# Peptides against a protein of PDB entry 4ASU, part 170

Target 1, 270 residues: chain A of PDB entry 4ASU
Amino acid sequence: ATLKDITRRLKSIKNIQKITKSMKMVAAAKYARAERELKPARVYGVGSLALYEKADIKTPEDKKKHLIIGVSSDRGLCGAIHSSVAKQMKSEAANLAAAGKEVKIIGVGDKIRSILHRTHSDQFLVTFKEVGRRPPTFGDASVIALELLNSGYEFDEGSIIFNRFRSVISYKTEEKPIFSLDTISSAESMSIYDDIDADVLRNYQEYSLANIIYYSLKESTTSEQSARMTAMDNASKNASEMIDKLTLTFNRTRQAVITKELIEIISGAA
Target 2, 83 residues: chain B of PDB entry 4ASU
Amino acid sequence: FTFASPTQVFFNSANVRQVDVPTQTGAFGILAAHVPTLQVLRPGLVVVHAEDGTTSKYFVSSGSVTVNADSSVQLLAEEAVTL

## One batch from the design tools (peptide; made by RFdiffusion4, then SolubleMPNN)

Design b2_p19_4_s1 (from b2_p19_4, 5 letters changed)
Fold by OpenDDE base, seed 2:
Structure b2_p19_4_s1 (fold): chain B 270 residues (1-270), chain C 83 residues (1-83), chain A 19 residues (1-19)
Amino acid sequence: as target 1 above (270 residues)
Amino acid sequence: as target 2 above (83 residues)
Amino acid sequence: ALEEAIRAALEAAAARARA
């Protein structure tokens, strides 16, 4: 490589490093906010899931319709955030299909569709786009929940798959159950709950779905921003190492050029 | 007893004497060993009676309340404010 | 578009560093 080529590459990598450092700072700010907002959201979301854990709601085996909701975002450059969710969605879909279930998929965030479109296009009901530009609100979750309930797809049970935040350096892809109104209403384990009006139960389930979606969005957002921060930090470090290597190469090449020129001068004078 | 909104936690696995909640069918008090039930909240006042005799009041917009067989209670309001 | 460009640039840089 000529000195000119090395210089051009150095300039390019230095620019990339500036960008990745800037993106790291942006991700860090978003992470700090997301983590703060996750604290109450987690209590809220876990509280909403308590019924399903305690009632041990079972779906009859003869019920065949299963909904998988994958939660991520539209934005890239966040490590394995999207692929982790997609991987678990694929695994769950395959397991359910092997069990003779009909599987439909909903993607929250465009990246889910981008990953699964080629292999699972026929199973997609809807993809929600414009996820990840702003922190998710309960209103956003309610809109998603309402759209699902009005989609006309009558699932028996479902799974919501998202990345649960553990720490700044760790997340875990998890699955939580979603149940249809009919499944809840017919569950034997629900008999211990006093005479519940059908309208009350319907409204309750609407809140429950919105609550779970909201919770999943908050966990996903926090995980994503943390992962992006880490990814940008790693990219910045890698760029730094490359700059160092190229700088050494530049210096060596420069010395070689000077040496060659000196030899040419000496040889021409002789 | 857990009482939270999406943005704020008021009680997290706390022991309380009684919680009065506004439901669509009317207000009712949740006592120790209350029968399991599911209800939806109407806009109104939540009153939490602590074991020490203190009473706290909250306004809620909507949401749900769950009383489980194990006496755990989840009060989940869409919006809630301390009064 | 910017994210894609950054990704592409990072990947290209990584590929060149391995070569």
Scores: peptide ipSAE 0.031, ipTM 0.885, DockQ to the pose 0.013
Fold by OpenDDE base, seed 5:
Structure b2_p19_4_s1 (fold): chain B 270 residues (1-270), chain C 83 residues (1-83), chain A 19 residues (1-19)
Amino acid sequence: as target 1 above (270 residues)
Amino acid sequence: as target 2 above (83 residues)
Amino acid sequence: ALEEAIRAALEAAAARARA
């Protein structure tokens, strides 16, 4: 490589490093906010899931329609955030298919679709785009929930798959159940609950779905921002190491060029 | 007893004497060992009676309330404010 | 576009660092 080539590469990497450092700071700010907002969201979301855990709602085996909701975002450069969700979705879809279930998929965030479009295109009902630019709100979750309920796909049971935040350095892809109104209404375990009006139960289910989606979005966002911060930090460090290596190469190449020029002068081969 | 909105937690697994909630079917009081039920909130006042005799009032928008067989209660409001 | 450019640049840089 010529001195010019090395210089050009150095300049390019230095620019990348500046960008990754800036992105790290942005991700850090978003992470701090997300973590703060996750605290109440977790209590809220876990509270919504409590019914399903306590009532031990079971879907009859003869019910075949299953919905998988994968939760991520549109934005890249966040490590394995999207691939982890997609991997779990694939695994779940395969297991359900092996059990004779009909599987449909909803993607929250465009990245899931990007990963699964070739292998699972026929199973996709809808992909929600424009996720991840702003912190998710309950309104956003409600919109998603409403669209799901109005999609025309009459699922019996579903799975929402998302990254649960553990720490700044750790997340875990997990699954939570979602149930159709019919499944909840017909569940034997619900018999202990007082006579519930059908309209009340419908509204309750709508809130439950919105609550779970909201919770999943908050967990996902916090995990994503943390992972992005880490990814950008790693990228910045890698860039720094590359700059150091290229600088050494530059110095060696410069010395070699000077030596060659001196030899040419001395030898008269000019 | 858990009482939360998406953005704020008011009670987290707390022991309370009574919670009065505004539901679509009517306002009712949740006491200890209340029969399991599911209800949807209407806009109105939530009154929490603590074991120490203190009473706290909240305005809630929409949401849900769950009374489980284990006497746990989840009051989940879309929006809630302290009064 | 910027994210893709950054990704491409990082991947290219990583590929060059491995060579």
Scores: peptide ipSAE 0.037, ipTM 0.890, DockQ to the pose 0.013
Fold by OpenDDE base, seed 3:
Structure b2_p19_4_s1 (fold): chain B 270 residues (1-270), chain C 83 residues (1-83), chain A 19 residues (1-19)
Amino acid sequence: as target 1 above (270 residues)
Amino acid sequence: as target 2 above (83 residues)
Amino acid sequence: ALEEAIRAALEAAAARARA
């Protein structure tokens, strides 16, 4: 490589390092906010899931329609955040298909669609884009819930797959159940909940779905920002190492060029 | 008893004496060992009666309330404010 | 565009660092 080539590469990497450092700081700020907002959201979301855990809702085996909602975002450069969700979605879809279930997929965030497009395109109902630019709100979750409910797809059971935040250095891809109104209404374990008006139950399920989606978005966002911060830190370190290596190469190459020029001068003077 | 909105937690696994909730079918009080039920909140007042006799009032916009067989209660409001 | 550039640059850098 010529000195010019090395210099150009050094400049490029230095610029990238500046960008990654900046992105790290941005991710750190977003992470701090997301973590604060996750605290109440987790209580809220876990509270919404309490019914399903306590009632032990089961879907009959003869029911064949299953919905998978994958939750991530549109934004990259966050390590394995998207691939982890996609991997679990693929695994779940394969398991369900092997069990003779019909599987449909909803992607929250464009990255899910991007990863699964080639292999699962026909199973997608809808992909929600413009996710991850701003912190998710309950309104956003409600929109997603409403669109799902209005999609016309009559699923029996579903799964929402998202990254649950553990710590700044750890997340875990989790799955939570989604049940249709019919499944809840027909569940034997729900018999203890007496005299529930059908309209009330419908409205309750609408809230439940929105609540779960909201919770998943908050977990996902916090996990994503944390992962992005880590990824950008790693990128910055890698860039630093590369700069050091290239600088050494530059110095060696420069010395070689000087030596060559000196030899040419000496040989030409002879 | 858990009472939360998406953005704020008011009670988290707390023991309370009674919770009065505004529902679409009418306001009712949730006492200890209340029968399991699911309800949807209408805009209105939530009144929490603590075991120590303290009463707290909240305005909620909408949401859900769940009373489980284990006497756990989840009051989940879309929006809630302390009064 | 920037993210892609960063990703591409990082991948290229990683590939070169492994080489």
Scores: peptide ipSAE 0.042, ipTM 0.886, DockQ to the pose 0.013
Fold by OpenDDE base, seed 1:
Structure b2_p19_4_s1 (fold): chain B 270 residues (1-270), chain C 83 residues (1-83), chain A 19 residues (1-19)
Amino acid sequence: as target 1 above (270 residues)
Amino acid sequence: as target 2 above (83 residues)
Amino acid sequence: ALEEAIRAALEAAAARARA
């Protein structure tokens, strides 16, 4: 490579490093906000799941319709955030299919569709786009819940798959159950709640779904911003290493050019 | 007793004496060992009676309340403000 | 678009450095 080529590469990598450093700072700011907003959201979301855990809602084996909701975003450069969700979705879909279940998929965030469109396009009901630019609100979750309920797909049970935030350096892809109104109303463990008005139960279930979706979005967002911050830091470090290597190559090449010129001068003087 | 909105937590696994909630079917009080129930909130006043006799008032918009068999209570409001 | 450009640039730079 010529000195000119090396210089051009150095300039390019230095520019990339500046961008990745800037993105790291942006991700850090978004992470800090997301983490603060996750605290109440977690209490709220876990509270919504408490019924299902305590009542031990079971779906009869003869029920065949299963919904998978994958939660991520539209934005990349966040490590394995999207692929982890997609991987678990694929695994779950395969297991359910092997068990003779009908599987439909909802993607929250365009990246889910981007990963799964070739293999699972026929199973997609809907994909929600424009996720990840702004922090998710309860309104956003309500829209998703409403769309699901209005989709006409009468699932028996489902799973929502998302990345749960653990720490700035750790997240875990998890699954939480979602149940249809019919499944809840028919569950034996719900007999202690039998005096509940059908309209009340329906409305309760709508809130429950929105609550769980909201919770998943908040966990996902926090995990994503943390992962992006880490990814951008790693990219910046990698760029630094490349700059160092290229700088060494530049210096060696420069010395070689000088040496060659000196030899030419000496050889021409003889 | 847990009382939260999506953006704020008022009580997290707290012990309280009584919680009065506004539901679509009517207002009711949740006491110790209340029977399991599910209700939907209507806009109205939530009153929390602490064990020490203090009373806190909140206005809620909508949401749900769950009383479980283990006497745990989840009050989840879409919006809530302290009065 | 920017993220894709960054990713592409990083991948291209990595490929060139190996090469």
Scores: peptide ipSAE 0.043, ipTM 0.886, DockQ to the pose 0.013

Design b2_p19_4_s3 (from b2_p19_4, 10 letters changed)
Fold by OpenDDE base, seed 5:
Structure b2_p19_4_s3 (fold): chain B 270 residues (1-270), chain C 83 residues (1-83), chain A 19 residues (1-19)
Amino acid sequence: as target 1 above (270 residues)
Amino acid sequence: as target 2 above (83 residues)
Amino acid sequence: SLEEAILEALKRAAEKAAA
């Protein structure tokens, strides 16, 4: 490589490093906010899931329609955030198919669709885009819930797959159950709640779905921002190392050029 | 007893004497060992009676309330403010 | 997108460094 080439590369990498550092800072700020907002969201979401856990709702084996909701975002540069969700979605879909279930998929965030489109395009009901630019709100979750409920797909049970935040350096892809109104209404374990009006139960279920989606979005967002921060930090460090290496190469190349020129002068070959 | 909105937690697994909630079917008081029930909240006043005799008032919008067989209660409001 | 551009640039840089 010529000195000019090395210089150009150095300049390029330095610019990239500036960008990655900036992105790291942005991600850090978003992470801090997300983590703060996750605290109440987790209590809220876990509270909503408490019924399903305590009631131990079972779906009859003869029910075949299963919905998988993958929760991620539109934005890249966040490590394995999207691939982790997609991997678990694939696994779950395969397991359900092997069990003779009909599987449909909803993607929250365009990245899920991007990963699964080739292999699972026929199973996708809808993909929600414009996810991840702003922190998710309960309103956003409600919109998703409403769209799902109005999709016309009469699922019996489902799974929401998302990254649960553990720490700045750790997340875990998890699955939470979702149930249709019919499944809840027919569940034997719900008999202790039998004095519930059908309209009330429907409304309750709508809130529950929105609550769970909201919770999943908050967990996902926090995990994503943390992962992005880490990814950008790693990128910045890698860039730094590359700059150092190229700088050394530049210096060596420069010396070689000078030496060559001197030899040419001395030899009279010029 | 857990009482939370998406953005704020008011009670987290707390022991309370009584919680009065506004539901679509009417306002009712949740006492210890209340029968399991599911209700949807209407906009209105939530009153929490603590074991120490203190009373706290909240305004809530829509949401849900769950009373489980184990006497755990989840009051989940879309929006809630302390009064 | 800016993110895609950055990713591509990083990939290119990595490839060039490995070469």
Scores: peptide ipSAE 0.027, ipTM 0.880, DockQ to the pose 0.013
Fold by OpenDDE base, seed 3:
Structure b2_p19_4_s3 (fold): chain B 270 residues (1-270), chain C 83 residues (1-83), chain A 19 residues (1-19)
Amino acid sequence: as target 1 above (270 residues)
Amino acid sequence: as target 2 above (83 residues)
Amino acid sequence: SLEEAILEALKRAAEKAAA
């Protein structure tokens, strides 16, 4: 490589490093906010899931329609956040298909669609875009829930797959169940909840769905921002190492050029 | 007893004496041994009676309330404010 | 997008550094 080429590359990498450092700081700020907002959201979301855990809602085996909701975002540069969710979705879809179930997919965030489009395009019902630019709100979750309920797809059971936040350095891809109104209403374990009005149950289910979606979005966002912060830090370090290497190469090349020029001068070939 | 909104937690696995909630089917009081039930909230007043006799009042919008067989209660409001 | 550009640049840089 010529000195000019090395210099150009150095400049480019230095610029990238500046960007990654800036992005790290932005991600750090967003992470701090997300983590703060996750605390109540987790209590809220886990509270919503308590019924399903305690009631042990089961879907009859003869019911074949399964919905998978993958939760991520539109934004990249966050390590394995999207691929982790996609991997879990693929695994779940394959397992369900092997069990003879019909599987449909909803993607929250464009990245899910981007990863799964080639292999699972026919299974996608809808993809929600414009996710991740702003912190998710309950309103956002409600919109997603409403659209799902109005999609016309009569699923029996579903799974929402998202990254649960553990710590600034750790997340885990998890799955939580979603149930159709019919599945909830017909579950034997729900018999202890006597005399529930059908309209009440419907409304309750709508809230439940919105609640779990909201919870998943908050977990996902926190995980994503943390992962992005880490990714940008790693990128910055890698850039630094590359700058050092290129600088050494530059110096060596420069010395070689000087030596060549000196030889040319001494030899009279110049 | 858990009482939360998406953005705020008021009670987290707390022991309370009674919770009065406004539901679409009518307001009712939840006591320690209340039968399992599911209800949806209407806008109105929530009153929490603590074991120590303290009473707290909240205004809630829509949401849900769950009373489980194990006597755990989840009050989940879309919006809630302390009064 | 800027993010894509950064990712591509980082990938290219990594490939060149490994070579």
Scores: peptide ipSAE 0.029, ipTM 0.878, DockQ to the pose 0.013
Fold by OpenDDE base, seed 2:
Structure b2_p19_4_s3 (fold): chain B 270 residues (1-270), chain C 83 residues (1-83), chain A 19 residues (1-19)
Amino acid sequence: as target 1 above (270 residues)
Amino acid sequence: as target 2 above (83 residues)
Amino acid sequence: SLEEAILEALKRAAEKAAA
């Protein structure tokens, strides 16, 4: 490589490093906000899931329709955030299919569709786009919940798959159950709940779904921003190492050129 | 007893004497060992009676309340403010 | 997108460094 080539490459990598550093800072700011907003959201979401855990709602085996909701975003450069969710979705879909269940998929965020489109396109009901630009609100979750409930797909049971935030360096892909109104209303374990009107139960279920979706979005967002921050940090470090290596190569090449020129002068070879 | 909105936590697994909630079917008080129930909140006043006799008031917009068999209670409001 | 462009640039840079 000529000195010019090395110089051009150095310039390019330095520019990339500047970009990755900037992106890291942006991700850090978004992460800090997301983490702060996750604290109450987690209490809220866990509270919403308490019924399903305590009531131990079971779906009859003869019920075959299963819905998988994958939660991520539209944005890239966040490590394995999207692939982790997609991987678990694939695994769950395969397991359910093997059990003779009908599986339909909803993607929250365009990246899920991008990953699964080739292999699971026929199973997708809907993909929600424009996820990740702004922090998710309860209103956003409500819209998703309502669209799902009004989609006409009468699922019996579902799974929402998302990345739960653990720490700035760790997240875990998790699954939480979603139940249809019919499944909840027919569950034997629900008999202990007294005087539940059908309309009340319907409204309750709508809130429950929105709550769970909201919770999943908040967990996902925090995980994503943290992962992006880490990814950009790693990219910046890698760029730094590459700059060092190229600088060394540049210096060596420059010395070689000088030496060659000196030899040519001494030898009289023009 | 857990009382939270999407953006704020008011009580997290706390022991309380009584919680008065506004539901679509009317306001009712949740006491210790209340029978399990599910209700939907209407806009109105939530009153939390602490064991020490302290009373706290909140306004809620909508949401849900769950009383479980284990006496745990989840009051989840879409919006809530301290009064 | 800008993100995609950055990713591609990073990939290209990595490939050139490995050569």
Scores: peptide ipSAE 0.027, ipTM 0.878, DockQ to the pose 0.013
Fold by OpenDDE base, seed 1:
Structure b2_p19_4_s3 (fold): chain B 270 residues (1-270), chain C 83 residues (1-83), chain A 19 residues (1-19)
Amino acid sequence: as target 1 above (270 residues)
Amino acid sequence: as target 2 above (83 residues)
Amino acid sequence: SLEEAILEALKRAAEKAAA
């Protein structure tokens, strides 16, 4: 490579490094906010899931319709955030299909669709776009919940798959259950909840769904921003290493050129 | 007793004496060892009676309240403000 | 998107460094 080629490459990588550093800072700011907002959201969401955990709601084996909701975003450069969710969705879908279940998929965030469209296009009910630019609100979750309930797909049970935030360096892809109104109403464990009006139960279920979706979005967002910070930091470090290597190459090449010129002068070949 | 909105936590696994909640079917009081129930909130007043005798008042919008068999209570409001 | 452009640039840079 000529000195000019090396110089051009150095300039390019330095520019990339500047961009990755800037993106890291942006991700850091978003992460800080996301973490603060996750604290109450987690209490809220876990509270909503308490019924399902305590009542131990079971879906009869003869029920065949299963819904998978994958929660991610539209935005890239966040490590394995999207692929982790997609991988678990694929695994779950395959297991359910093997068990003779009908599987439908909802994607929250365009990246889920991007990964699964080729293999699972026929199973998609809907994909929600414009996720990840702004922090998710309860209103956003309510819209998703409403769309799901109005989709006409009468699932028996479902799974919401998302990345749960653990720390700035750790997240875990998790699954939480979603139950249909019919499944909840018919569950034996619900018998202790006496005299629940059908309308009340329906409304309760709508809130529960919105709550769980909201919770999943907040966990996902925090995990994503953290992962993006890490990814951008790693990219910046990699760029730095590459700059160092290229700089060494530049220096060696320059010395070689100088040496060649000196030899030509001494030999009288110029 | 857990009382939270999506953006704020008021009580997290706290021990309280009584919680009065506004539901679609009417207001009711949740006492210790209350029977399990599910209710939907209507806009109205929530009153929390602490063990020390203090009373806190909140205005809530829509939401849900769950009383479980283990006497745990989850009050989840879409919006809530301290009064 | 800017992110995609960055990814592409990084990939190109990595490919050139590996060559």
Scores: peptide ipSAE 0.030, ipTM 0.878, DockQ to the pose 0.013

